# Designs tried in a protein design run: peptides against a protein of PDB entry 5VVV. Part 87

Target 1, 276 residues: chain A of PDB entry 5VVV
Amino acid sequence: FLCGVVEGFYGRPWVMEQRKELFRRLQKWELNTYLYAPKDDYKHRMFWREMYSVEEAEQLMTLISAAREYEIEFIYAISPGLDITFSNPKEVSTLKRKLDQVSQFGCRSFALLFDDIDHNMCAADKEVFSSFAHAQVSITNEIYQYLGEPETFLFCPTEYCGTFCYPNVSQSPYLRTVGEKLLPGIEVLWTGPKVVSKEIPVESIEEVSKIIKRAPVIWDNIHANDYDQKRLFLGPYKGRSTELIPRLKGVLTNPNCEFEANYVAIHTLATWYKSN
Target 2, 276 residues: chain A of PDB entry 5VVV as posed
Amino acid sequence: FLCGVVEGFYGRPWVMEQRKELFRRLQKWELNTYLYAPKDDYKHRMFWREMYSVEEAEQLMTLISAAREYEIEFIYAISPGLDITFSNPKEVSTLKRKLDQVSQFGCRSFALLFDNIDHNMCAADKEVFSSFAHAQVSITNEIYQYLGEPETFLFCPTEYCGTFCYPNVSQSPYLRTVGEKLLPGIEVLWTGPKVVSKEIPVESIEEVSKIIKRAPVIWDNIHANDYDQKRLFLGPYKGRSTELIPRLKGVLTNPNCEFEANYVAIHTLATWYKSN

## One batch from the design tools (peptide; made by RFdiffusion4, then SolubleMPNN)

Design b2_p16_3_s4 (from b2_p16_3, 9 letters changed)
Fold by OpenDDE base, seed 1:
Structure b2_p16_3_s4 (fold): chain B 276 residues (1-276), chain A 16 residues (1-16)
Amino acid sequence: as target 1 above (276 residues)
Amino acid sequence: MKKYEESKKRYIEAAL
């Protein structure tokens, strides 16, 4: 069971010292996972093709080593979906080389994210792939196999919540393609019925699990504040029954952008996890 | 830049 934090917000990323302090807190609270997915890291999303500099490499190596010291699984995410051409072998090779570089930093766990992108493929991709889901699954499976089938590999679908599913969760052709064609060793990220789910009913997890043919990992936006700069979410982790735990592969909370605001959010997630 | 801003806008509008 993956339990911890995803740094997955829009806005100023946490500094390396905040991330190291996070790992110490995660270990102390018996949590085990950190997902590196800051949307404003230029080399994660906007400029995903660009290799890390020597200085950036040293920082990432130090961060990955710190995660290992605290027995926290460090998952590196990349979000190529803004402008990747799936049918172009040069794009696939560029993605492989970027993940090879991160593997050299000592990273062993990875995520490929297709959140918050346009559903329209370019003309070249439409000639090769039957749908957007087929294109995403093809590249995800290829990357997973290229990396030697790492123990932890995550996929974030474009339809990552109930409200994004067309026509609905149980009948989505997109999620059906993901469930049927995504390799079984790849985990699927999900935010619940909504982008920000006030509640995640057990029945809603049973519904999505059936179509994706696996238990999801929850990307939990309950404490996310990047959509409203006037708010801080300081309340406890709630609206998730402990009956979800045996029905999930994990829970990663995407909390407030302000690192110092997240004590209650993370501590109460840990209490919830240990209460089962 | 444009695609990033459109992506962020899509998220914000759905999160509200």
Scores: peptide ipSAE 0.714, ipTM 0.964, DockQ to the pose 0.963
Fold by OpenDDE base, seed 5:
Structure b2_p16_3_s4 (fold): chain B 276 residues (1-276), chain A 16 residues (1-16)
Amino acid sequence: as target 1 above (276 residues)
Amino acid sequence: MKKYEESKKRYIEAAL
C-alpha cells in the first residue's frame, strides 16, 4: 500500500530542504511514499525533453539518496502530454533517455502523467492509434518494459476523475482501453468523483476499479490549494472511509503549496491509514 | 508556455 505525499501542485515547487524534512516526517508517521510531480519543475512538464544539468542532477541524486535514508519510496513522475507526438519514435527515444538519466540518479520507481491535457490527438497520431487512450497506453507499456518493469510504475489517465469520464466512469471507452491494454503491473492514479473530491465513496472506487481492472492509487486533492492560493486547507483528512484501504493500492495526498501548512493534512492521513 | 497555461486553466476550472 503506497501512502504518503505527491508534490503535484501548480506553483512554486518545494525546495530540497523542505523535501528532506518531508521525508523525515513521513518516516516518523510511518508513511512510505513520495511522488515527485511538481507542475512548475520545467523539466517535469513544460520542457520534459530537456535533460537535467549537472547541478540539477546532483540535487536530484541527493534528494533520492535522502528518500532512501528515510525509507521513503521516491517515485519520479514525468508529464510529456502537453506536446508529445506519440507516434514519433524520436519522442519515445527522448522520453527513454530522460528516464535513463533519472534512473542513473538512483531512482527505481516512475510515473507517466497525462493529466490536464487535450483529448485530441494530432493528425500523425490519429494515423497510428485508434484512440488517445491507445496512444497513451502504448507509450506507457513501452516505457515500463524498457525500464525493466520496475516494482512501482504509475500512470495518470487524462480521465483521472469521475467528472472527466465520458460518458461516465463505467462506460468510458478511454478507461476501458486503459483497463484492457495497460500492463497489469502498472498502477492507475485517480482523484475520486471530482478533481477535488470532498468525499470518495466506496461505491465510486468499486466502479472505477472494475473498468480499469485494478485497485487505483488515490491522488488526493482534498488539501490542494493551487487552484485558489488565497485559501489554506488546514482541516483533517476526512470524507474517506477506512473501508477504502483494502480497495486501494495507495493514497498520495497532494497538499497545500505552502509546505508549512501541511502538518495536519499529512499527520491525519497517517492516522487514517494506521486506523485499519 | 501557452499549452502549460491552458493545462493549468483546465485543472483550475474543474477544481472550483
Scores: peptide ipSAE 0.713, ipTM 0.964, DockQ to the pose 0.947
Fold by OpenDDE base, seed 4:
Structure b2_p16_3_s4 (fold): chain B 276 residues (1-276), chain A 16 residues (1-16)
Amino acid sequence: as target 1 above (276 residues)
Amino acid sequence: MKKYEESKKRYIEAAL
């Protein structure tokens, strides 16, 4: 069971010292996972093709080493979906080289994120892939296999919540393709019925699990404030029955952008997780 | 830049 934090917000990324402090807190609270997915890391999303500089590499190596020191699984995410051409072998090779670099930093767990992108493929991709889901699954499977089938590999679908599913969760051709074609060793991220789910009913997890053919990892936006930075979410982790735990592969909270605001959010997630 | 801003906007509009 993956339980911890995803740094997955829009806005100023946490500094390396905050991330190290996070790992210390995660260990102390018996959480086990950190997903590196800061939207405003230029080399994560906008410039996903760009290799890390020597200085950035040293920082990431140090960060990954710190995660290991605190027994926190460091998952490196990349979000190529803004402008990748899935059918272009050069794009695939560029993605491979980027993940090879991160592997050299000592990273062993990875995520491919296709969140918050347009469903429309370019003409070249339409000639090769039957759908956007087929294109995403193809590259995800290829990368997963290329990396030697790492123990933890995550996929964030474009339809990552109930409200994004067309026509709905149970009938989504996109999620059906993901469920049928995504290799079984790849985990699927899900935010619940909504982008920000006040509640995640058990039935909603059973519904999505059926179509994706696996238990999801919750990317939990309950404490996310990047959509309205004038608000801070300081309340406890709630609206998730502990009956979800045996039905999930994990829960990663995507909390407030302000690192200092997240004590209650993360601590109460840990309490929730240990209460089962 | 434009694609990033469009992506962010899509998220914000759906999160609200």
Scores: peptide ipSAE 0.718, ipTM 0.964, DockQ to the pose 0.950
Fold by OpenDDE base, seed 3:
Structure b2_p16_3_s4 (fold): chain B 276 residues (1-276), chain A 16 residues (1-16)
Amino acid sequence: as target 1 above (276 residues)
Amino acid sequence: MKKYEESKKRYIEAAL
């Protein structure tokens, strides 16, 4: 069961010292996972093709080493979906080389994120793939296999919540393709009925699990505030029954952008997790 | 830049 934090917000990424402090807290609270997915890391999303510099590499190596020191699984995410051409073997090779570099930093767990992108494929991809889901699954499976089928590999679908599913969760052709074609060792990220789910009913998890043919990992935006700069969510982790725990592969909270605001959010997630 | 801003906009509009 993956339980911890995703640094997955839009806005200023946490500094290395904050991330190390996070790992100390995660260990202390018996949480086990950190997903590196800061959208404002240029080489994560906007410039995903660009290799890390020597200085950036040293920072990431230090960060990954710190996660290991605190027994936290460091998952590196990349979001190529803004401008990747899935059918172009050069793009696939570029993605492979980027993940090879991160593997050299000592990273062993990875994620491919296709969140917040347009559903329309380019003309070249339309000639090769039957759908956007087929294109995403193809590259995800290829990368997963290329990396030697790492123990933890995550996929964030473009339809990552109930409100993004067309026509709905149980009938989504996109999620059906993901469920049928995504290799079984690849985990699927999900935010619940909404992008920011006030509640995640058990029935909603049973519904999505059926179509994706696996238990999801919750990317939990309950404490996210990057969508409204005037908000700080200081309340407890709530609206999730502990009955979800046996039906999930994990829960990763995407908390407030302000690192210092997240004590209650993360601590109460830990309490929730240990209450099963 | 433009695609990033469009991506962020999709998220914000759905999160509000």
Scores: peptide ipSAE 0.702, ipTM 0.961, DockQ to the pose 0.952

Design b2_p16_4_s1 (from b2_p16_4, 9 letters changed)
Fold by OpenDDE base, seed 2:
Order: C-alpha cells, then sequence, then structure tokens
Structure b2_p16_4_s1 (fold): chain B 276 residues (1-276), chain A 16 residues (1-16)
C-alpha cells in the first residue's frame, strides 16, 4: 500500500530542505511514499525533454538519497503530454534517455502523468493510434518494459476523476482502453468523483476499479489550494471511509502549496491509514 | 464544472 504525499500542485515547488523535512515526517508517521510531480518544475512538464544539468543532478541525487535514508519510496514523475508526439520514435527515445538519467541518480520508481492535457492527438498520432488512450498506453507500456518493469510504476490518466470521464466512469472508452491494454504491473492514479472530492464513496472506487481492472492509487486533492491561493486547507483528512483501504493500492495526498500548512493534512492521513 | 476543474483547465490553457 502506497501512502504519503504527491508534490503535484501548480505554483512554486518545495525547496530541497522542505522535501527532506517531509521525508522525516513521513517516516515518523509510518508513511512510505513521495511522488515528485511539481507542475511548475520546468524539466518535469514544460521542458520534459531537457536533461538535468550537473547541479540539478547533484540536487536530485541528494534528494533521492535522503528519501532512501528515511525509508521513503521516491517516485519520479514526468508529464510529457503537453507536446509529445507518441508515434515519433525520437520522442520515445528522448523520454527513455531522461528516465535513464534519473535512474542513474538512484531512482527505482517512476510515473508517467497525462493529467491536465488536451484530449486531441496531433495528426501524426491519429494515423498510428486508434485513440488517445491507445497512444498513452503504448508509450507507457514501452517505457515500463524498457526500465525493466520497476516494482512501482504509476500512470495518471487524462480522465483522472469522475467529472472528466466521457460519458461517465463505467462507460468511458478511454478508461476501458487503459484497463484492457495497460500492463497489469502498472498502477493507475485516480482522484475520485471530482478534481477536489469532498467525499470518495466506496461505490465510486468499485466502479473505477472495474473498468481499469485494478485497485487505483488515490491522488487526493482534498487539501490542494493551488486553485485558490487565498485559501489554506487546514482541516483533517476526512470523507474517506477506512473501507477504502482494502480496495486501493494507495493514497497520495496533494496538499497545500505552502509546505508549513500541511502538518494536520499529512498527520491525519497517517492516522486514517493506521486505523484499518 | 467545479472551481478547481476550471482552474486546472485554465492552468493547462496557460501552459500552451
Amino acid sequence: as target 1 above (276 residues)
Amino acid sequence: MEKYEKAKKKAFEAAL
């Protein structure tokens, strides 16, 4: 069971010292996972093709080493979906080289994120792939196999919550293709009925699990504030029954952008996880 | 569409 934090918000990423403090807190609270997915990290999303510099490499190696010291699984995410051509072997090779570099930093767990992108493929991809889901699954399976089938590999769908599913969760051709064609060793991220789900009913997890043919990892935006910087979400982790735990592969909370605001959010997630 | 869904969409549109 993956339980911890995704740094998955828009806005200023956390500094390395905040991330190290996070790992110390995660260990102390018996949480086990950190997903590196900061939307405004240039080489994560907008410039995903760019290799890390020597200085950036040293920082990431130090961060990954710190995660290992605190027994936290460091999952490196990349979000190539803004401008990748899925059918172009050069793009696939560029993605492979980027993940090889991160593997050299001592990273062993990875994620491919296709959240917050357009559903339209380019003309070249439309000639090769029958749908956007087929393109995403193709590259995700290829990268997963290329990396030697790492123990933890995550996929974030473009339809990552109920309100983004067309026509709905149980009838989504996109999620059906993901469920049928994504390799079984790849985990699927899910956010619940909405982008910010006040509640995640058990029935809603049973519905999505059926179509994706696996238990999801929850990307939980309950404490996310990137959409309203005038608000801090200081309340407890709530509106999730503990009956979800045996039906999930994990829960990763995407909390407030302000690192210092997240004590209650993360601590109460840990209490929730240990209450089952 | 929820407030956050609109914000996510707007953030995507601003990154193009």
Scores: peptide ipSAE 0.066, ipTM 0.773, DockQ to the pose 0.125
Fold by OpenDDE base, seed 5:
Structure b2_p16_4_s1 (fold): chain B 276 residues (1-276), chain A 16 residues (1-16)
Amino acid sequence: as target 1 above (276 residues)
Amino acid sequence: MEKYEKAKKKAFEAAL
């Protein structure tokens, strides 16, 4: 069971010292996972093709080493979906080289994120792939296999919540393709019925699990404030039954952008997790 | 569409 934090918000990323402090807190609270997915890290998303500099490499190596020191699984995410051409072997090779670089930093767990992108494929991809889901699954499977089938590999679908599913969760051709074609060792991220789910009913997890043919990892936006930085979500982790735990592969909270605001959010997630 | 869904959509539209 993956339980911890995703740094997955828009806005100023956390500094390396905040991330190290996070790992210490996660260990102390018996949480085990950190997903590196800061939307405004240019080399994560907008410039995903760009290799890390020597200085950035040293920082990431240090961060990954710190995660290991605190027994925290460091998952490196990349979001190539803004402008990748899935059918172009050069794009696939560029993605491979980027993940090879991160593997050299000692990273062993990875994520491919296709959240917050247009559903339209380019003309070249439309000639090769039957749908956007087929394109995403193809590259995800290829990358997963290329990396030697790492123990933890995550996929974030473009339809990552109930409100984004067309026509709905149980009938989505996109999620059906993901469920049927995504290799079984790849985990699927999900935010619940909505992007920010006030509640995640058990029945809603059973519905999505059926179509994706696996228990999801919850990307939990309950404490996310990137959409309204004038608000801080200081309340406890709530609106999730502990009966979800045996029905999930994990829960990763995407909390407030302000690192200092997240004590209650993360601590109460840990209490929730240990109560099962 | 929730406030966050609108914000994510706007962030996506601004990144293009």
Scores: peptide ipSAE 0.065, ipTM 0.777, DockQ to the pose 0.126
Fold by OpenDDE base, seed 1:
Structure b2_p16_4_s1 (fold): chain B 276 residues (1-276), chain A 16 residues (1-16)
Amino acid sequence: as target 1 above (276 residues)
Amino acid sequence: MEKYEKAKKKAFEAAL
């Protein structure tokens, strides 16, 4: 069971010292996972093709080493979906080389994120792939196999919540393709019925699990504040039954942008997890 | 909820 934090918000990323302090807190609270997915990290999303500099490499190696010191699984995410051509072998090779560089930093766990992108494929991809889901699954399976089938590999679908599913969760052709074609060792991220789910009913997890043919990892936006920088979400982790735990592969909370605001959010997630 | 979905979409559109 993956339980911890995703740094997955828009806005100023956390500094390296905040991330190291996070790992210490995660270990202390018996949480086990950190997903590196800061939307405004240029080399994570907008410039995903760009290799890390020597200085950036030293920082990431130090961060990954710190995660290992605290027994925290460091998952490196990349979000190529803004402008990748899925059918172009050069794009696939560029993605492979980027993940090879991160593997050299000592990273062993990875994620491919296709959240917050347009559903329209370019003309070249439409000639090769029957749908956007087929294109995403093809590259995800190829990368997963290329990396030697890592123990932890995550996929974030473009339809990552109930409100984004067309026509709905149980009938989505996109999620059906993901469930049928995504290799069984790849985990699927999900935010619940909505992007920010006030509640995540058990029945809603049973519905999505059936179509994706696996238990999801919850990307939980309950404490996310990137959409309203004038608000801090200081309340407890709630609106999730502990009956979800045996029906999930994990829970990763995407908390407030302000690192110092997240004590209650993360601590109450840990209490929830240990109550099962 | 709808505000966040709209904000995510706007952040995507501003990155284009």
Scores: peptide ipSAE 0.066, ipTM 0.777, DockQ to the pose 0.125
Fold by OpenDDE base, seed 3:
Structure b2_p16_4_s1 (fold): chain B 276 residues (1-276), chain A 16 residues (1-16)
Amino acid sequence: as target 1 above (276 residues)
Amino acid sequence: MEKYEKAKKKAFEAAL
């Protein structure tokens, strides 16, 4: 069961010292996972093709080593979906080289994120792939196999919540293709009925699990505030039954952008996780 | 469409 934090917000990423302090807190609270997915880290999303510099490499190696010191699984995410051509072998090879570099930093767990992108394929991809889901699954499976089938590999769908599913969760052709074609060892990220789910009913997890043919990992935006700079949510982790735990592969909270605001968010997630 | 869904969409549109 993956339980911890995703750094998945828009806005200024956390500094390395904050991330190390996070790992210490995660260990202390018996949480086990950190997903590196900061949307405004240039080489994560907008410039995903660019290799890390020597200085950036040293920072990432130090961060990954610190995660290991605190027994935290470090998952490196990349979000190539803004401008990748899925049918182009050069794009696939560029993605491979980027993940090879991160593997050399000692990273063993990875994520491909296709959240917050347009649903339309380019003309070249439309000639090769039957749908956008087929294109995403093809590259995800290829990368997963290329990396030697890592123990933890995550996929974030473009339809990552109930409100983004067309026509709905159980009838989505996109999620059906993901469920049918995504290799079984690849985990699927999900935010619940909404992007910011006030509640995640058990029935909603049963519905999505059926179509994706696996238990999801919750990317939980309950404490997210990147969408409203006036919001600071200091309330407990709530609106999730502990009956979800046996029906999930994990829960990763995407908390407030302000690092120091997240004590209650992360601590109450840990209490929730240990209460089953 | 929630405020956050609109904000994420706007953040996506601003990154293009």
Scores: peptide ipSAE 0.057, ipTM 0.758, DockQ to the pose 0.126

Design b2_p16_4_s2 (from b2_p16_4, 11 letters changed)
Fold by OpenDDE base, seed 3:
Structure b2_p16_4_s2 (fold): chain B 276 residues (1-276), chain A 16 residues (1-16)
Amino acid sequence: as target 1 above (276 residues)
Amino acid sequence: MKKYEEALEKAKKAAL
C-alpha cells in the first residue's frame, strides 16, 4: 500500500530542504511514499525532453538518497503529454534517455502522467493509434518494460476523475482501453469523483476499479490549493471511509503549495491509514 | 503559456 505525499501542484515547487523535512515527517508518521510530480518543474513537464544539468543531477541524487535514508519510496514522475508525439520513435527514445538519467540517480520507481492535457492526438498519432488511450498505453507499457518492470510504476490517465470521464466512469472508452491494455504491473492514479473530491465513496472506487481492472492509487487533492490561491485547507483528512484501504493500492495526498500548511493534512492521512 | 494556464485553471475549476 503506497501512502504518503505527491508533490503534484502547480506553482513554485518545494525546495530540497523542505522535501527532506517531508521525508522525515513521513517516516515519523509511518508513511512510505513520495511522488515527485511538481507541475512547474520545467524538466518534469514543459521541457520534459531536457536532461538534468550536473547541478540538478546532484540535487536529485541527494534528494533520492535522503528518501532512502528515511525509508521513503521516491517515485519520479514525468509529464510528457503536452507535446509528445506518441508514434515518433525519437520521442520514445528521448523519454527513455530521460528516465535512464533519473535511474542513474538511484531512482527505482517511476510514473508517467497524462493529466491536464488535451485529448486530441496529432495527425501522425491518429495514423498509428486507434485512440488517445491506445497511444498513452503503448508508450507507458514500452517504458515500463524498458525500465525492467520496476516494482512501482504509476500511470495517471487523462480521465483521472469521474467528472473527466466521457460519458461516465463505467462507460468510458478511454478507461476501458487503459484497463484492457495497460500492463497489470502498472498502477493507475485516480482523484475520485472530482479533481478535488470532498468525498470518495466506496462504490465510486468499485466502479473505477472494475473498468481499469485494478485497485487505483488515489491522488488525493482534498488539501490542494493550487487552483485557488486564497484557499488554505488546514482541516483533517476526511470523507474517505477506511473501507477504501483494502480497495486501493495507495493514497498520495497532493497538499497545499505552502509546505508548512500541511502538518494536519499529512498527519491525519497517517492516522486514517493506521486506523484500519 | 498564460492562455494554457487559464485553460487548465478553468478545466480544474470546472471539475471541482
Scores: peptide ipSAE 0.046, ipTM 0.756, DockQ to the pose 0.444
Fold by OpenDDE base, seed 1:
Structure b2_p16_4_s2 (fold): chain B 276 residues (1-276), chain A 16 residues (1-16)
Amino acid sequence: as target 1 above (276 residues)
Amino acid sequence: MKKYEEALEKAKKAAL
């Protein structure tokens, strides 16, 4: 069971010292996972093709080493979906070389994110792939196999919540293709019925699990505040039954942008997890 | 609730 934090918000990323302090807190609270997915990290999303500089490499190696020291699984995410051409072997090779560089930093766990992108493929991809889901699954399976089938590999679908599914969760052709064609060792991220789910009913997890043919990892936006910089979400982790735990592969909370605001959010997630 | 999802979706689309 993956339990911890995703740094997955828009806005200023956390500094390296905040991330190291997070790992210490995660260990202390018996949580085990950190997903590196800061939207405004240029080499994560907008400039995903660019290799890390020597200075950036030293920082990431130090961060990954700190995660290992605190027994925290460091998952490196990349979001190539803004402008990748899935049918172009050069794009696939560029993605492979980027993940090879991160593997050299000592990273062993990875994620491919296709959240918050347009649903339209380019003309070249439409000639090769039957749908956007087929293109995403093809590259994800190829990268997963190329990396030697790492123990933890995550996929974030473009339809990552109930409100983004067309026509609905149980009938989505996109999620059907993901469930049928994504290799069984790859985990699927999900935010619940909504982007910001006030509640995640057990029945909603049973519905999505059936179509994706696996238990999801919850990307939980309950404490996310990137959409409203005038608000802090300081309340406890709530609206999730502990009956979800045996039906999930994990829970990763995407909390407030302000690092210092997240004590209650993360501590109450840990209490919820240990109550099962 | 819907207003915050729409605001998040707009913020996400404005960062594209």
Scores: peptide ipSAE 0.064, ipTM 0.788, DockQ to the pose 0.094
Fold by OpenDDE base, seed 5:
Structure b2_p16_4_s2 (fold): chain B 276 residues (1-276), chain A 16 residues (1-16)
Amino acid sequence: as target 1 above (276 residues)
Amino acid sequence: MKKYEEALEKAKKAAL
């Protein structure tokens, strides 16, 4: 069971010292996972093709080493979906080289994120792939196999919540393709019925699990404030029954951008997780 | 709640 934090918000990323402090807190609270997915890291999303500099490499190596020191699984995410051409072998090779670089930093767990992108493929991809889901699954499977089938590999679908599913969760052709064609060792990220789910009913997890043919990992935006930085979500982790735990592969909270605001959010997630 | 999801979707789209 993956339980911890995703740094997955828009806005100023946490500094390396905040991330190390997070790992110490995660260990102390018997949480086990950190997903590196800061949207405003240029080399994570906008310039995903760009290799890390020597200085950035040293920082990431230090961060990954710190995660290991605290027994936290460091998952490196990349979000190539803004401008990747899935059918272009050069793009696939560029993605491979980027993940090879991160593998050299000692990273062993990875995520491909296709959240917050347009559902439309480019003309070249439309000639090769039957759908956007087929394109995403193809590259994800290829990368997963290329990396030697790492123990933890995550996929974030473009339809990552109930409100983004067309026509709905159980009938989504996109999620059906993901469920049927995504390799079984790849985990699927999900935010619940909504992007920001007040509640995640058990029935909603059973519905998505059926179509994706696996238990999801919750990317939980309950404490996310990147959409309204004038608000801080200081309340406890709530609106998730503990009956979800046996039906999930994990829960990663995407909390407030303000690192200091997240103590209650993360601590109460840990309490919830231990309430089994 | 709809307003926050819409705000998040708008913020996410504005960063695109």
Scores: peptide ipSAE 0.060, ipTM 0.784, DockQ to the pose 0.094
Fold by OpenDDE base, seed 2:
Structure b2_p16_4_s2 (fold): chain B 276 residues (1-276), chain A 16 residues (1-16)
Amino acid sequence: as target 1 above (276 residues)
Amino acid sequence: MKKYEEALEKAKKAAL
């Protein structure tokens, strides 16, 4: 069971010292996972093709080593979906080289994120792939196999919550393709009924699990505030029954952008996780 | 609540 934090918000990423302090807190609270997915990290999303500099490499190696010291699984995410051409072997090779570089930093767990992108494939991809889901699954499976089938590999769908599913969760051709064609060792991220789910009902997890043919990892935006910088979400982790735990592969909270605001959010997630 | 979820859904879609 993956339980911890995704740094998955828009806005200023956390500094390395905040991330190290996070790992210490995660260990102390018996949480086990950090997903590196900061949207405004240039080499994560907008410039995903760019290799890390020597200085950036040293920082990432230090961060990954710190995660290991605190027994936190460091999952490196990349979000190539803004401008990748899935059918272009050069793009696939560029993605492979980027993940090879991160593997050299001592990273062993990875994520491919296709959240917050347009559903339209380019003309070249439309000639090769039957749908956007087929394109995403193809590259994800290829990368997963290329990396030697790492123990933890995550996929974030473009339809990552109920309100993004067309026509709905149980009838989504996109999620059906993901469920049928994504290799079984790849975990699927899910956000619940909405982008910010006040509640995640058990029935909603059973519904998505059926179509994706696996228990999801929750990307939980309950404490996310990147959409409204005038608000801090200081309340407890709530609106998730503990009956979800046996039906999930994990829960990763995407909390407030302000690192210091997240004590209650993360601590109460840990209390929730240990209550079952 | 609905307005903030819709605002976030719009903001996440508008960041495209």
Scores: peptide ipSAE 0.065, ipTM 0.783, DockQ to the pose 0.088

